# Designs tried in a protein design run: peptides against a protein of PDB entry 2N1D. Part 166

Target 1, 169 residues: chain A of PDB entry 2N1D
Amino acid sequence: EVKVKIPEELKPWLVDDWDLITRQKQLFYLPAKKNVDSILEDYANYKKSRGNTDNKEYAVNEVVAGIKEYFNVMLGTQLLYKFERPQYAEILADHPDAPMSQVYGAPHLLRLFVRIGAMLAYTPLDEKSLALLLNYLHDFLKYLAKNSATLFSASDYEVAPPEYHRKAV

## One batch from the design tools (peptide; made by RFdiffusion4, then SolubleMPNN)

Design b1_p29_6_s4 (from b1_p29_6, 12 letters changed)
Fold by OpenDDE base, seed 1:
Structure b1_p29_6_s4 (fold): chain B 169 residues (1-169), chain A 29 residues (1-29)
Amino acid sequence: as target 1 above (169 residues)
Amino acid sequence: SEMEEILEKIKELTEKIVKVLKEAEEKEK
């Protein structure tokens, strides 16, 4: 497995996210008020404002595009807890042509980085290439940590109704 | 399988990203 280091500041949130869904039977409100697309856009603009060279800006944009695609590929099958599956089915019915990066938000995006390492292990990369990729991914995670107060909140979740419980079990 | 398909997609995306990152690194030197 490829080691993707999650910032210490975000590890407690992963536990809270899991607890809200699996124990408290809550659902993240969808569509997200701040979706994955907007988070990635903000990151790209943040990096641009730091005065990066054109080369680095181009690299950041590629990483942003890549993270978006990773998310859209993995969300439905790899990033959802069992309790969230009926909600996902409803989202697909209501938004059949929308990428999930336009529907879901920061908590699910963070889950991507918990899972992506195992997937990357199947991609043959030399040590230098892997280090490069991880450096950019870790930089993005650092950005999430810096903005965690505005990106992660239990108030973005709501109690699922009784009729939903029947569909989820 | 579906999992194999996802892994292949991840592989293709990753290779694309890494290519760009390596090119960018060389230009920065």
Scores: peptide ipSAE 0.611, ipTM 0.930, DockQ to the pose 0.734
Fold by OpenDDE base, seed 4:
Structure b1_p29_6_s4 (fold): chain B 169 residues (1-169), chain A 29 residues (1-29)
Amino acid sequence: as target 1 above (169 residues)
Amino acid sequence: SEMEEILEKIKELTEKIVKVLKEAEEKEK
């Protein structure tokens, strides 16, 4: 099995995210004020500003594009709690042509890295290739941890209205 | 199945990424 290590700083947030939705019956405000596309763009710019070589910059850009596609492929079927399904359906109806990376934000992006390891286990990669990929993914996760104070907040969630509860049974 | 389709997409994306990463690593030497 492929293990993607989540930074210790972010593990408590995964619990809080779960609690806000499943226990407190709240929803992440959509469309996100800071969406996945924006987060990935900020990361790419951050790496560029750190004086990386042209080769590493090219690699980072490819990883950013890859993470975006991973997210868009997996969000609807793999990353949502049951309570979030009606909200997702509404988003699809209102924004049929928009990728979910333009709608959702940091909490759902973080959930991707909880799930992606199991998917990668079915991709035939040699040890060198896998290690190389994981190094880049872990570097991105480290970036999320460093910026967690601005990326993750309970204030980005809101109590679902009573009529929503009837849909989420 | 839906899961098989997702796995195939992930596989294709991953192979593309890894190819670029390997090329970048070799150029750094």
Scores: peptide ipSAE 0.614, ipTM 0.931, DockQ to the pose 0.760
Fold by OpenDDE base, seed 5:
Structure b1_p29_6_s4 (fold): chain B 169 residues (1-169), chain A 29 residues (1-29)
Amino acid sequence: as target 1 above (169 residues)
Amino acid sequence: SEMEEILEKIKELTEKIVKVLKEAEEKEK
């Protein structure tokens, strides 16, 4: 499969995220205080402030749009742990037309990059094209790592209520 | 299947992104 390298700074968070949900039976608070749309917007603005050329700015904007769409396509079926399924169902019922990038936040966005490589393996790309795409994706991941202290926190999770446990069995 | 549909969407999105990235790269030369 296509190898998407996760920064070492973020790997411990993936474990913590898994532990909070799977072992501690907690849920990420939804809607996210800092949703995927906002994170991507901040990244785009960050890149712009670094003095990129118009061409690079255009490329970054396309990558941002692409990541958003990747996320919205994959969230419901590919990025959720079993324990999170009832929560997702409730979100769909309450906000049927809302893109999930407006509901979920950084932890779920990071999960995308754990899974996207396997999907990209089915897209025929030459070596140069793949390297180009991966360079931009890795740059975004580096941004997440630099801002990990503000984007990833156990305080964004909460213990699921008893009635949720009954629904999740 | 659902997985096939997702893969097709990912493929289409990726091809679109790569096209733009290549164009940007060429213009930077």
Scores: peptide ipSAE 0.612, ipTM 0.930, DockQ to the pose 0.735
Fold by OpenDDE base, seed 3:
Structure b1_p29_6_s4 (fold): chain B 169 residues (1-169), chain A 29 residues (1-29)
Amino acid sequence: as target 1 above (169 residues)
Amino acid sequence: SEMEEILEKIKELTEKIVKVLKEAEEKEK
């Protein structure tokens, strides 16, 4: 397995996220007030404002695009807890053509980085390439950690209605 | 299988990203 290191600051949030959904039977409010697309755009702009060269800006943009696609590929089947499945089905029904990066937000994006390492293990990469990719992914994760106060909040979740609870268990 | 399809997509995406990253790295030297 390829090790994607989650910043220590964000690890407690992963636990809280899991607890909110699985134990407290809450759902992340969808569509997200700040979706994955927006988060990635903010990151790209942040990197640009740091005075990166055109080459690095181009690289960051590619990473952003890649993370977006990773997310869209994996969200539905790999990143959802069982309790979230009915919500996902509703989203698909209401927004059949929308990429999930336009619907979901930071918590689900963070879950991607918990899972992506195992997937990358099946992608043959030389050591340099893998290190390079991981450096960019870790840089993005560092950005998430830096902005965790605004990106991750229990207030973005809400108690699922009784009708939902019954069909989700 | 579904998992195989996902893995293939991830692989393709990764290869694309890495290609760009490597090019950028070389240009920064």
Scores: peptide ipSAE 0.620, ipTM 0.933, DockQ to the pose 0.779

Design b1_p29_7_s1 (from b1_p29_7, 12 letters changed)
Fold by OpenDDE base, seed 4:
Structure b1_p29_7_s1 (fold): chain B 169 residues (1-169), chain A 29 residues (1-29)
Amino acid sequence: as target 1 above (169 residues)
Amino acid sequence: EEEKKEIEELLKTLKELLEKIKKLLEKEK
């Protein structure tokens, strides 16, 4: 198994996210006020502002694109708790062609990095490529940690209405 | 340029992985 290290600053949030949804029966407000596309764009701009070479700037853009695609593929089947499935179904019905990176936000994006390690274990990546990918993933996670105060908040969640509870069973 | 080529190769591999995942998800549906 490939181990993706989550910054210590973000580990408590993963627990809070799980508790808000699974125990407190709350839902993340959708569409997100700051969606995954926006977060990735901000990260790319942040990296560019630090005066990187043209090659490094190109690499960041490609990594961002890769994370976005990976998120859009994994969200519906791997990143949602059972309680969130009716909400996801409603989003798909209302916006069937919209990528989920335009709908969901930071908490769900962070969940991707919890699951990505196991998925990478099945990849035919050579050691050099895997190390390079891990370096970029860890760099992005550090960015999320630095901006955690603005990206992760319990106020972005709301109590699910009684009608939703009936659908969730 | 070496870094650029290395990233491009990595992205190709990631794309192949994503395609495999998509195929698996289609089979599950």
Scores: peptide ipSAE 0.060, ipTM 0.645, DockQ to the pose 0.480
Fold by OpenDDE base, seed 2:
Structure b1_p29_7_s1 (fold): chain B 169 residues (1-169), chain A 29 residues (1-29)
Amino acid sequence: as target 1 above (169 residues)
Amino acid sequence: EEEKKEIEELLKTLKELLEKIKKLLEKEK
């Protein structure tokens, strides 16, 4: 298995996220005030502002595009807890043509990186390409950690109404 | 430029992987 290291600053959030939804029966407010598209765009702009070379700028854009696509593919079937599935179904019904990267936010994006390592193990990537990808993934995670105070908050969750509980069981 | 090409190849591989994943997920439904 390819190991993608999650920054220590973000590990507690993964636990809190799980607890809020699974134990406290809360839901992340959707659509997200800060969606995945916006987070990735901010990251790309951040990297560009650091005076990167043309090649590095191109690489960042491609990595961002890859993360976005990976998120959009994996969100509905791999990144949601069981309790979140009715909410997802409602989102699909209300916004059938919207990519989930425009709906969901940082917590769900972070969940993607918990799963990426296992998926990369099945990719036919050569050692050099894998190392390069991992470097950018870790760099992005470092960015998330740096901005964790604004990206991750329990206040972005709300208690699900009683009628939702009936749908979720 | 070498890095650019490597990233392009990586993305191509990722896209192919994603397509495979999509197919598998559809079968699970």
Scores: peptide ipSAE 0.070, ipTM 0.657, DockQ to the pose 0.392
Fold by OpenDDE base, seed 3:
Structure b1_p29_7_s1 (fold): chain B 169 residues (1-169), chain A 29 residues (1-29)
Amino acid sequence: as target 1 above (169 residues)
Amino acid sequence: EEEKKEIEELLKTLKELLEKIKKLLEKEK
Protein backbone atom coordinates (compact mmCIF):
# COMPACT_ATOMS: atom_id res chain seq x y z
CA GLU B 1 0.00 0.00 0.00
CA VAL B 2 1.18 3.48 -0.96
CA LYS B 3 0.22 6.15 1.51
CA VAL B 4 -0.05 9.77 0.44
CA LYS B 5 0.16 11.94 3.52
CA ILE B 6 -2.41 14.71 3.68
CA PRO B 7 -1.24 17.85 5.51
CA GLU B 8 -2.78 18.23 8.94
CA GLU B 9 -4.17 21.61 7.91
CA LEU B 10 -6.32 19.98 5.23
CA LYS B 11 -7.61 16.95 7.12
CA PRO B 12 -10.33 18.92 8.92
CA TRP B 13 -11.49 20.24 5.56
CA LEU B 14 -12.04 16.73 4.25
CA VAL B 15 -14.36 16.13 7.17
CA ASP B 16 -16.17 19.43 6.62
CA ASP B 17 -16.53 18.69 2.92
CA TRP B 18 -18.06 15.31 3.65
CA ASP B 19 -20.38 16.81 6.25
CA LEU B 20 -21.58 19.60 3.97
CA ILE B 21 -22.52 17.16 1.23
CA THR B 22 -23.68 14.04 3.02
CA ARG B 23 -25.18 15.37 6.24
CA GLN B 24 -26.19 18.93 5.42
CA LYS B 25 -27.28 18.01 1.88
CA GLN B 26 -25.42 20.87 0.25
CA LEU B 27 -23.72 21.03 -3.13
CA PHE B 28 -20.51 22.66 -4.22
CA TYR B 29 -21.38 25.52 -6.57
CA LEU B 30 -20.57 24.65 -10.17
CA PRO B 31 -18.84 25.74 -12.25
CA ALA B 32 -16.19 26.46 -9.66
CA LYS B 33 -14.99 30.03 -9.28
CA LYS B 34 -11.49 28.62 -9.30
CA ASN B 35 -11.35 25.35 -11.17
CA VAL B 36 -8.76 22.59 -11.03
CA ASP B 37 -7.06 23.83 -14.20
CA SER B 38 -6.52 27.22 -12.64
CA ILE B 39 -5.21 25.78 -9.40
CA LEU B 40 -2.69 23.60 -11.20
CA GLU B 41 -1.62 26.49 -13.40
CA ASP B 42 -1.08 28.70 -10.39
CA TYR B 43 1.01 26.01 -8.75
CA ALA B 44 3.16 25.58 -11.84
CA ASN B 45 3.70 29.32 -12.12
CA TYR B 46 4.49 29.51 -8.43
CA LYS B 47 7.19 26.86 -8.79
CA LYS B 48 8.67 28.59 -11.82
CA SER B 49 8.82 31.92 -10.05
CA ARG B 50 10.87 30.39 -7.26
CA GLY B 51 13.90 30.15 -9.51
CA ASN B 52 13.89 26.43 -10.11
CA THR B 53 16.22 24.77 -12.56
CA ASP B 54 14.99 23.82 -16.01
CA ASN B 55 14.81 20.19 -14.98
CA LYS B 56 12.69 20.97 -11.96
CA GLU B 57 10.36 23.10 -14.03
CA TYR B 58 9.91 20.29 -16.50
CA ALA B 59 9.18 17.84 -13.73
CA VAL B 60 6.55 20.15 -12.25
CA ASN B 61 4.80 20.48 -15.59
CA GLU B 62 4.66 16.73 -15.99
CA VAL B 63 3.33 16.23 -12.49
CA VAL B 64 0.65 18.86 -13.10
CA ALA B 65 -0.34 17.15 -16.33
CA GLY B 66 -0.55 13.83 -14.53
CA ILE B 67 -2.69 15.19 -11.71
CA LYS B 68 -5.05 16.77 -14.22
CA GLU B 69 -5.40 13.55 -16.18
CA TYR B 70 -6.05 11.47 -13.10
CA PHE B 71 -8.62 13.96 -11.86
CA ASN B 72 -10.52 13.98 -15.14
CA VAL B 73 -10.59 10.20 -15.26
CA MET B 74 -11.50 9.53 -11.66
CA LEU B 75 -13.88 12.38 -10.80
CA GLY B 76 -17.10 10.87 -12.06
CA THR B 77 -16.61 7.35 -10.79
CA GLN B 78 -14.36 7.61 -7.75
CA LEU B 79 -14.43 11.08 -6.21
CA LEU B 80 -18.14 11.91 -5.89
CA TYR B 81 -20.42 11.18 -2.98
CA LYS B 82 -23.76 9.62 -3.87
CA PHE B 83 -25.59 12.88 -3.21
CA GLU B 84 -23.47 14.64 -5.85
CA ARG B 85 -24.19 12.25 -8.71
CA PRO B 86 -27.32 13.98 -10.05
CA GLN B 87 -25.36 17.23 -10.18
CA TYR B 88 -22.61 15.51 -12.12
CA ALA B 89 -25.13 14.09 -14.58
CA GLU B 90 -26.51 17.57 -15.18
CA ILE B 91 -23.02 18.95 -15.76
CA LEU B 92 -22.31 16.23 -18.32
CA ALA B 93 -25.55 16.98 -20.13
CA ASP B 94 -24.90 20.72 -20.24
CA HIS B 95 -21.17 20.51 -20.96
CA PRO B 96 -20.50 17.19 -22.68
CA ASP B 97 -17.12 18.18 -24.11
CA ALA B 98 -15.69 20.01 -21.12
CA PRO B 99 -13.10 18.29 -18.97
CA MET B 100 -14.16 18.12 -15.36
CA SER B 101 -10.96 19.93 -14.37
CA GLN B 102 -12.57 23.03 -15.85
CA VAL B 103 -15.77 22.58 -13.85
CA TYR B 104 -14.81 21.36 -10.39
CA GLY B 105 -12.54 23.00 -7.84
CA ALA B 106 -10.24 22.52 -4.87
CA PRO B 107 -12.43 20.32 -2.64
CA HIS B 108 -12.84 17.65 -5.29
CA LEU B 109 -9.19 17.92 -6.25
CA LEU B 110 -8.22 17.24 -2.66
CA ARG B 111 -10.39 14.12 -2.65
CA LEU B 112 -8.18 12.75 -5.43
CA PHE B 113 -5.23 12.57 -3.09
CA VAL B 114 -7.20 10.44 -0.67
CA ARG B 115 -7.64 7.83 -3.40
CA ILE B 116 -4.48 8.18 -5.49
CA GLY B 117 -2.38 6.10 -3.11
CA ALA B 118 -4.38 2.98 -3.81
CA MET B 119 -4.03 3.55 -7.54
CA LEU B 120 -0.26 3.89 -7.27
CA ALA B 121 -0.09 0.60 -5.41
CA TYR B 122 -1.13 -1.22 -8.58
CA THR B 123 1.74 0.24 -10.61
CA PRO B 124 5.01 -1.66 -10.95
CA LEU B 125 7.04 1.33 -9.83
CA ASP B 126 10.52 1.02 -8.48
CA GLU B 127 11.24 2.50 -5.10
CA LYS B 128 13.12 5.51 -6.45
CA SER B 129 10.42 6.48 -8.93
CA LEU B 130 7.70 6.11 -6.34
CA ALA B 131 9.60 8.23 -3.85
CA LEU B 132 10.16 10.92 -6.46
CA LEU B 133 6.49 11.08 -7.39
CA LEU B 134 5.43 11.16 -3.76
CA ASN B 135 7.76 14.07 -3.11
CA TYR B 136 6.11 16.11 -5.85
CA LEU B 137 2.62 15.14 -4.75
CA HIS B 138 3.40 16.14 -1.19
CA ASP B 139 4.87 19.40 -2.45
CA PHE B 140 1.63 20.16 -4.25
CA LEU B 141 -0.41 19.29 -1.18
CA LYS B 142 1.77 21.64 0.82
CA TYR B 143 0.91 24.35 -1.69
CA LEU B 144 -2.79 23.64 -1.22
CA ALA B 145 -2.39 23.88 2.53
CA LYS B 146 -0.54 27.17 2.21
CA ASN B 147 -3.39 28.61 0.15
CA SER B 148 -6.21 26.83 1.96
CA ALA B 149 -7.86 30.06 3.12
CA THR B 150 -8.63 31.03 -0.47
CA LEU B 151 -9.20 27.55 -1.90
CA PHE B 152 -11.47 25.94 0.68
CA SER B 153 -14.58 27.65 2.03
CA ALA B 154 -17.99 26.49 3.17
CA SER B 155 -19.41 29.55 1.40
CA ASP B 156 -18.75 27.77 -1.90
CA TYR B 157 -21.52 25.33 -1.00
CA GLU B 158 -25.26 25.87 -1.09
CA VAL B 159 -28.33 24.02 0.08
CA ALA B 160 -29.73 21.74 -2.60
CA PRO B 161 -33.30 22.54 -3.66
CA PRO B 162 -36.14 20.16 -2.81
CA GLU B 163 -36.42 18.91 -6.38
CA TYR B 164 -32.79 17.82 -6.24
CA HIS B 165 -33.43 15.67 -3.19
CA ARG B 166 -35.95 13.64 -5.16
CA LYS B 167 -33.33 12.92 -7.81
CA ALA B 168 -30.66 11.98 -5.31
CA VAL B 169 -32.64 9.22 -3.58
CA GLU A 1 18.17 15.03 -16.16
CA GLU A 2 17.86 11.74 -14.38
CA GLU A 3 14.79 12.91 -12.50
CA LYS A 4 13.21 14.10 -15.72
CA LYS A 5 13.60 10.69 -17.29
CA GLU A 6 12.31 8.93 -14.22
CA ILE A 7 9.21 11.11 -14.05
CA GLU A 8 8.49 10.55 -17.73
CA GLU A 9 8.67 6.82 -17.29
CA LEU A 10 6.53 6.99 -14.19
CA LEU A 11 3.82 9.02 -15.90
CA LYS A 12 3.79 6.62 -18.81
CA THR A 13 3.18 3.76 -16.43
CA LEU A 14 0.45 5.69 -14.63
CA LYS A 15 -1.32 6.44 -17.89
CA GLU A 16 -1.26 2.79 -18.83
CA LEU A 17 -2.78 1.93 -15.49
CA LEU A 18 -5.53 4.47 -16.04
CA GLU A 19 -6.40 2.86 -19.35
CA LYS A 20 -6.71 -0.51 -17.68
CA ILE A 21 -8.98 0.95 -15.05
CA LYS A 22 -11.16 2.53 -17.73
CA LYS A 23 -11.58 -0.82 -19.40
CA LEU A 24 -12.56 -2.47 -16.16
CA LEU A 25 -15.12 0.22 -15.41
CA GLU A 26 -16.58 -0.15 -18.87
CA LYS A 27 -17.11 -3.87 -18.34
CA GLU A 28 -18.93 -3.23 -15.10
CA LYS A 29 -21.48 -1.01 -16.83
Scores: peptide ipSAE 0.076, ipTM 0.657, DockQ to the pose 0.446
Fold by OpenDDE base, seed 1:
Structure b1_p29_7_s1 (fold): chain B 169 residues (1-169), chain A 29 residues (1-29)
Amino acid sequence: as target 1 above (169 residues)
Amino acid sequence: EEEKKEIEELLKTLKELLEKIKKLLEKEK
């Protein structure tokens, strides 16, 4: 297994996110006010504004595209708590043609990086490729940490209604 | 130019990994 280090600033949020949903029985408000697509776009623009070379810009765009694709593939089966599954089913019914990166936001995106290490174990990477990937993943995580005050908030969650509790057995 | 080539090689590996993950997830359904 490959371990992706989560910035210390974001670890408390992961605990809060788990507590809000699993213990307090709240749900993240969907569709997100700032979805994964927007977050990744902001990151790419941030990197471009730093005066990067053409090669660095190319690399960032491809990393962003990769993160988006992984998120869309893994969200429904790997990134949701049990309590969130009925909500996901409703989202699929209401938005059948929309990728989940246009519906979900920062908290679920962060969960991807908690799980991605285990997924990388399915296909062994050479040392050089692994180092390169980890560098870009950690760079993005640092960006999330720098913008954590605007990306992660308990106010983006709401108490699930009684009828939802009946579905979430 | 060398960095671009390294990224392209990495992306090829990531695409292969993604396909393997998709296959595994489909088996879980």
Scores: peptide ipSAE 0.067, ipTM 0.651, DockQ to the pose 0.609

Design b1_p29_7_s2 (from b1_p29_7, 14 letters changed)
Fold by OpenDDE base, seed 5:
Structure b1_p29_7_s2 (fold): chain B 169 residues (1-169), chain A 29 residues (1-29)
Amino acid sequence: as target 1 above (169 residues)
Amino acid sequence: DEEKKKIEELLKTLKLLLEKIKELLEKEA
């Protein structure tokens, strides 16, 4: 299994995220104030502002596109805790044609990188390709860590209403 | 598992693109 290293700054947040949802029975506010699309766009613009060449910019854009699609495929089946399933069903009903990258935000995006290592195990990659991909993934995670104060906050969660609890059991 | 297949296809595509980019960067360096 390929290991994707999560920055130390973000590891505690994964625990807090799990606790807020599973133990405290809270839900991330949807649609996200800052969705995955926006986060990825900001990252791409950040890389561009640092004076990267056109070719490097193209590479970043492809990585961003890949992460976005990966997120949209994985969110519904792999990234949600059981307590979040009714909320997801409601989102699908209200926004049937919207990609989940336009609905969900940073916490769920971070969960993606916990799972990507296992997914890479099913895809044959040569050493050079794997190293290149991992470099970009780690670079993006580093960006999330640098902006963690803005992207991750318990205030983005709220207590689920009593009606929701009946659906979640 | 259809989801697994979709992810594998995505990663394969990304692999090809990244390798192409790497080759182009090496030529222009």
Scores: peptide ipSAE 0.060, ipTM 0.648, DockQ to the pose 0.036
Fold by OpenDDE base, seed 4:
Structure b1_p29_7_s2 (fold): chain B 169 residues (1-169), chain A 29 residues (1-29)
Amino acid sequence: as target 1 above (169 residues)
Amino acid sequence: DEEKKKIEELLKTLKLLLEKIKELLEKEA
């Protein structure tokens, strides 16, 4: 089993995110004001500004690209709560060719890292390669934690309209 | 260069994982 450690600063947010949607029947405002693409870009720029070598800069760019692709693949089927399904269907209908990394934001991106550990267990990665990947993932999570005040807010959610409730549950 | 090669290998493996996930999604559709 592969363990991806979520920073303690972000664990309460995962609970709040779940509560806002499942119990309070709210939806994350879409398209996100700050989407996954922009978050990853900011992270890459942050790492580059720290005076990294050319090789490290290259690695960061590739990791960012990997996370983006991973998110786009997993969002629709693995990262959404049941209540969010109608919203997702509407997004697909209106924007069939848009990557979900341009639509969704930080809360859904964070959910990816809750699931990734189980998925990595099925990979043929050797111990050294897995450790390397985990180091980059944890580094990114640390970045999210440092910027949590600007990335995660209940104000990014809104009450779903009555007609939506009939579609969802 | 050595670090770059290691990262490239890791990304190739990650790509394989993503392809596997895509295949699973296709089966569910």
Scores: peptide ipSAE 0.052, ipTM 0.631, DockQ to the pose 0.483
Fold by OpenDDE base, seed 2:
Structure b1_p29_7_s2 (fold): chain B 169 residues (1-169), chain A 29 residues (1-29)
Amino acid sequence: as target 1 above (169 residues)
Amino acid sequence: DEEKKKIEELLKTLKLLLEKIKELLEKEA
């Protein structure tokens, strides 16, 4: 397994996210006020504003596109806690043609990086490519950490109604 | 597992993209 280092600032949030859902039986409000697409777009624009060359801009765009696609592929089967599955089913029914990157937000995006290391083991990557990818992933995580105050908040969660509990068990 | 196959295909595509990115970055250096 390839290890993706999560910034120390974000580790407590992962615990809070888990606690809110699994212990407190809350759900992240969907659709997200700031979805994954928007977060990735902001990151790309942030990188562009820092005087990067055209080639570096292209690289950032490809990394962003890759993260988005990874998220969309893995969200439903890999990133959700058991308690969140009924909510996901409802989202699919209400928005059958929408990618999950347009529905979910920062907390679920962060969960991707907890799992991505193991997923990278499914296909051989040369050392140089892996190093390059890891550099960009870590750079993005640093961006999330820098903006954590605006991206992660317990107020984005709400208590699930009793009817939901019956579906989730 | 169809989902696993999708992930593997995605990772394969990403590998190809990374190779292209590497080439471009090397040209800048």
Scores: peptide ipSAE 0.083, ipTM 0.672, DockQ to the pose 0.070
Fold by OpenDDE base, seed 3:
Structure b1_p29_7_s2 (fold): chain B 169 residues (1-169), chain A 29 residues (1-29)
Amino acid sequence: as target 1 above (169 residues)
Amino acid sequence: DEEKKKIEELLKTLKLLLEKIKELLEKEA
């Protein structure tokens, strides 16, 4: 298995996120105030502002595009806790053509990186290519950690109404 | 140049893998 290292600053949040939803029966407010698309865009702009070469800018754009697509594919089937499934169904009904990267935010995006390592293990990657990809993924994670105070907050969650609990059984 | 190409190829491969997994999940449902 390929291990993607999560920054220490973000590990506690993964626990809090799980606790808020699974134990406290709360839901992340949707649509997100800052969705995955905007987070990725901010990251790309941040990298470009650092005086990168044309090649580096291109690489960042490809990484961003890849993360976005990966998120959109994985969100509905792999990244949601059981309690979140009715909420997801409602989102699909109301916005059937909207990519989930425009609906969900940082907490769900972070969950993606918990799973990506296992997926990379099934790809025919040489050592050098894998290292390169991991470097970019880790760079993005470092960005999330740097901005964690604004991206991750328990105040973005709310208590689910009683009628929702019945649907989540 | 070469680095960009490698990243593109890796991301493409990852996307294909994810699609295959999605298909498998649909079959089981």
Scores: peptide ipSAE 0.077, ipTM 0.650, DockQ to the pose 0.299; fails the geometry check

Design b1_p29_7_s3 (from b1_p29_7, 12 letters changed)
Fold by OpenDDE base, seed 4:
Structure b1_p29_7_s3 (fold): chain B 169 residues (1-169), chain A 29 residues (1-29)
Amino acid sequence: as target 1 above (169 residues)
Amino acid sequence: SEEKKKIEELLKTLKELLEKIKELLEKEE
């Protein structure tokens, strides 16, 4: 099994995220004030500002594009809790052609990395390629951890209205 | 340049996997 290590700084947030939605019956405010696209863009710019070579800059851009695509594919079927399904359905109805990376934010992006390890087990990647990918994924996770105070907040969630509860049961 | 080629190959493989996932999701709908 491929293991993607989540930074210790972000593990408590995963628990809080789950609790806010599943136990407290709250929803992440959509569209996100800071969406996945902007987070990935900020990461790319951060890496570029570190004095990277042309090759390193190219690699970062491609990794960002890959993460974005992976998120957009996996969000609807793999990253949502049951309570979030009606909200997702409404988003699809209102914005059928919009990528979910423009709608959702940091909490859902982080969930991707919880699931990616199992998915990578099905990839035809050799050991060297897998190690390279993992290095970039861990580097991005380190960035999320460093900026966790601005990316993850319970204030980005809101109590679901009564009519939503009827749809969710 | 060598690192660039390795990344491109890796991403190509990832994209192929994602396409397979998309196909499976479409069949489930």
Scores: peptide ipSAE 0.047, ipTM 0.611, DockQ to the pose 0.410
Fold by OpenDDE base, seed 2:
Structure b1_p29_7_s3 (fold): chain B 169 residues (1-169), chain A 29 residues (1-29)
Amino acid sequence: as target 1 above (169 residues)
Amino acid sequence: SEEKKKIEELLKTLKELLEKIKELLEKEE
């Protein structure tokens, strides 16, 4: 397993996210007001505005694309709590062709980085490639931390209706 | 599982991309 360090500023949010859903039986409002695609695009633009060279710009774009694909592949089976599964099923039924990166937002994206370390073990990377990837992953996480006030809020969650509870049992 | 296979394929692709990126960054330095 590869260790991906989560910024200390974001760790409390992971706990709050878990509590809102698992204990308080709330759901993140979908579709997200700011989806994963938008967050990744903002990050890429942020990096470009910092005066990166063409090669660095390409690297950022590829990392963003990789994170997006990882998210879309793993969201349904790896990133959802049990209580969220009926909501996910409903999203798939209503929007079968929509990538989940266009539906879900920052909280679920952050969950990816809790799991990604273990998933990287399926296809071992060489030392240099792993170091490069980790540098960009940590850089992105730092970006999320800097923008946490606008990306993470309990107000983005809502109490699930009674009929949902019956489906989630 | 089918999901596991997709993840493995994704990681393989990512590895290839990272190698290309590494080459570009090395040329820049």
Scores: peptide ipSAE 0.044, ipTM 0.583, DockQ to the pose 0.036; fails the geometry check
Fold by OpenDDE base, seed 5:
Structure b1_p29_7_s3 (fold): chain B 169 residues (1-169), chain A 29 residues (1-29)
Amino acid sequence: as target 1 above (169 residues)
Amino acid sequence: SEEKKKIEELLKTLKELLEKIKELLEKEE
């Protein structure tokens, strides 16, 4: 399995996210006030503002596109806790044609990086290409860690209504 | 340029694999 290192600053948040959903029975507010698309766009713009070369700028755009696509494919089947499944069903009903990267936010995006390593292990990538991709993924994770105070907050979650609890049984 | 091409090839392969996975998941639903 390919190892994707999560920054130490973000590991506690993964635990808090899990606790808010599974133990406290809360839900992340959807649609997200700052969705995955916006986060990825901000990252790309941040990299561009640092005066990188044209080649590096191109690489960042491709990585962003890849992360977005991977998120949209994996969200519904791999990134949700059991308690979140009714909410996902409602989102599909209300926004049938919208990609999930326009609905969900930072917490769910971070969950992707817990799973991405296993998926990359099955890709026919040479060692050099894999290392290059991992460098960009880690760079993005560093960006999330640097902006964690604004991207991750318990105030983005809310107590699920009684009606929802019946659906989650 | 070489780095750019490697990234592009990698992402192309990844996207193709993800599409295949998506198709398989849709059949199971």
Scores: peptide ipSAE 0.025, ipTM 0.601, DockQ to the pose 0.327
Fold by OpenDDE base, seed 1:
Structure b1_p29_7_s3 (fold): chain B 169 residues (1-169), chain A 29 residues (1-29)
Amino acid sequence: as target 1 above (169 residues)
Amino acid sequence: SEEKKKIEELLKTLKELLEKIKELLEKEE
């Protein structure tokens, strides 16, 4: 198993996210005001502004592209709680051609990093390549932690209507 | 440039893995 360490600053949010949806029966507002695409773009721009070398800039762009694609593949089947399934079905019906990275936001993106470690265990990467990837993933997670006050908020959730609750039970 | 080469190799491997995972998940639905 490949271990991806979640910053301590973000662990409480994972609990709050789970509680808002599973216990309080709320839904993350979709489409997200700040979607995954924009978060990744902001991160890339942040890294570029730090005066990195050409190689580092290239690496950041590729890591961002990889995270985006991984999210789009994993969201529907691996990252949603049961209560979110009807909402996802509605999104697919209304936006069949839109990548989920343009619909969902920071909370669901963070969920990806809880799952990604197990999936990377099946990737035939040498030790050096794996270490390099992990360094970039951890660097991105540090960025999320630094911006957690703006990226993660309970105000981005809303109480599901009664008709939705009946569909989700 | 060595780091760039490593990232390129990694990206290729990840893309292949993602395709396999996608196919597997679609079959389970």
Scores: peptide ipSAE 0.032, ipTM 0.602, DockQ to the pose 0.403

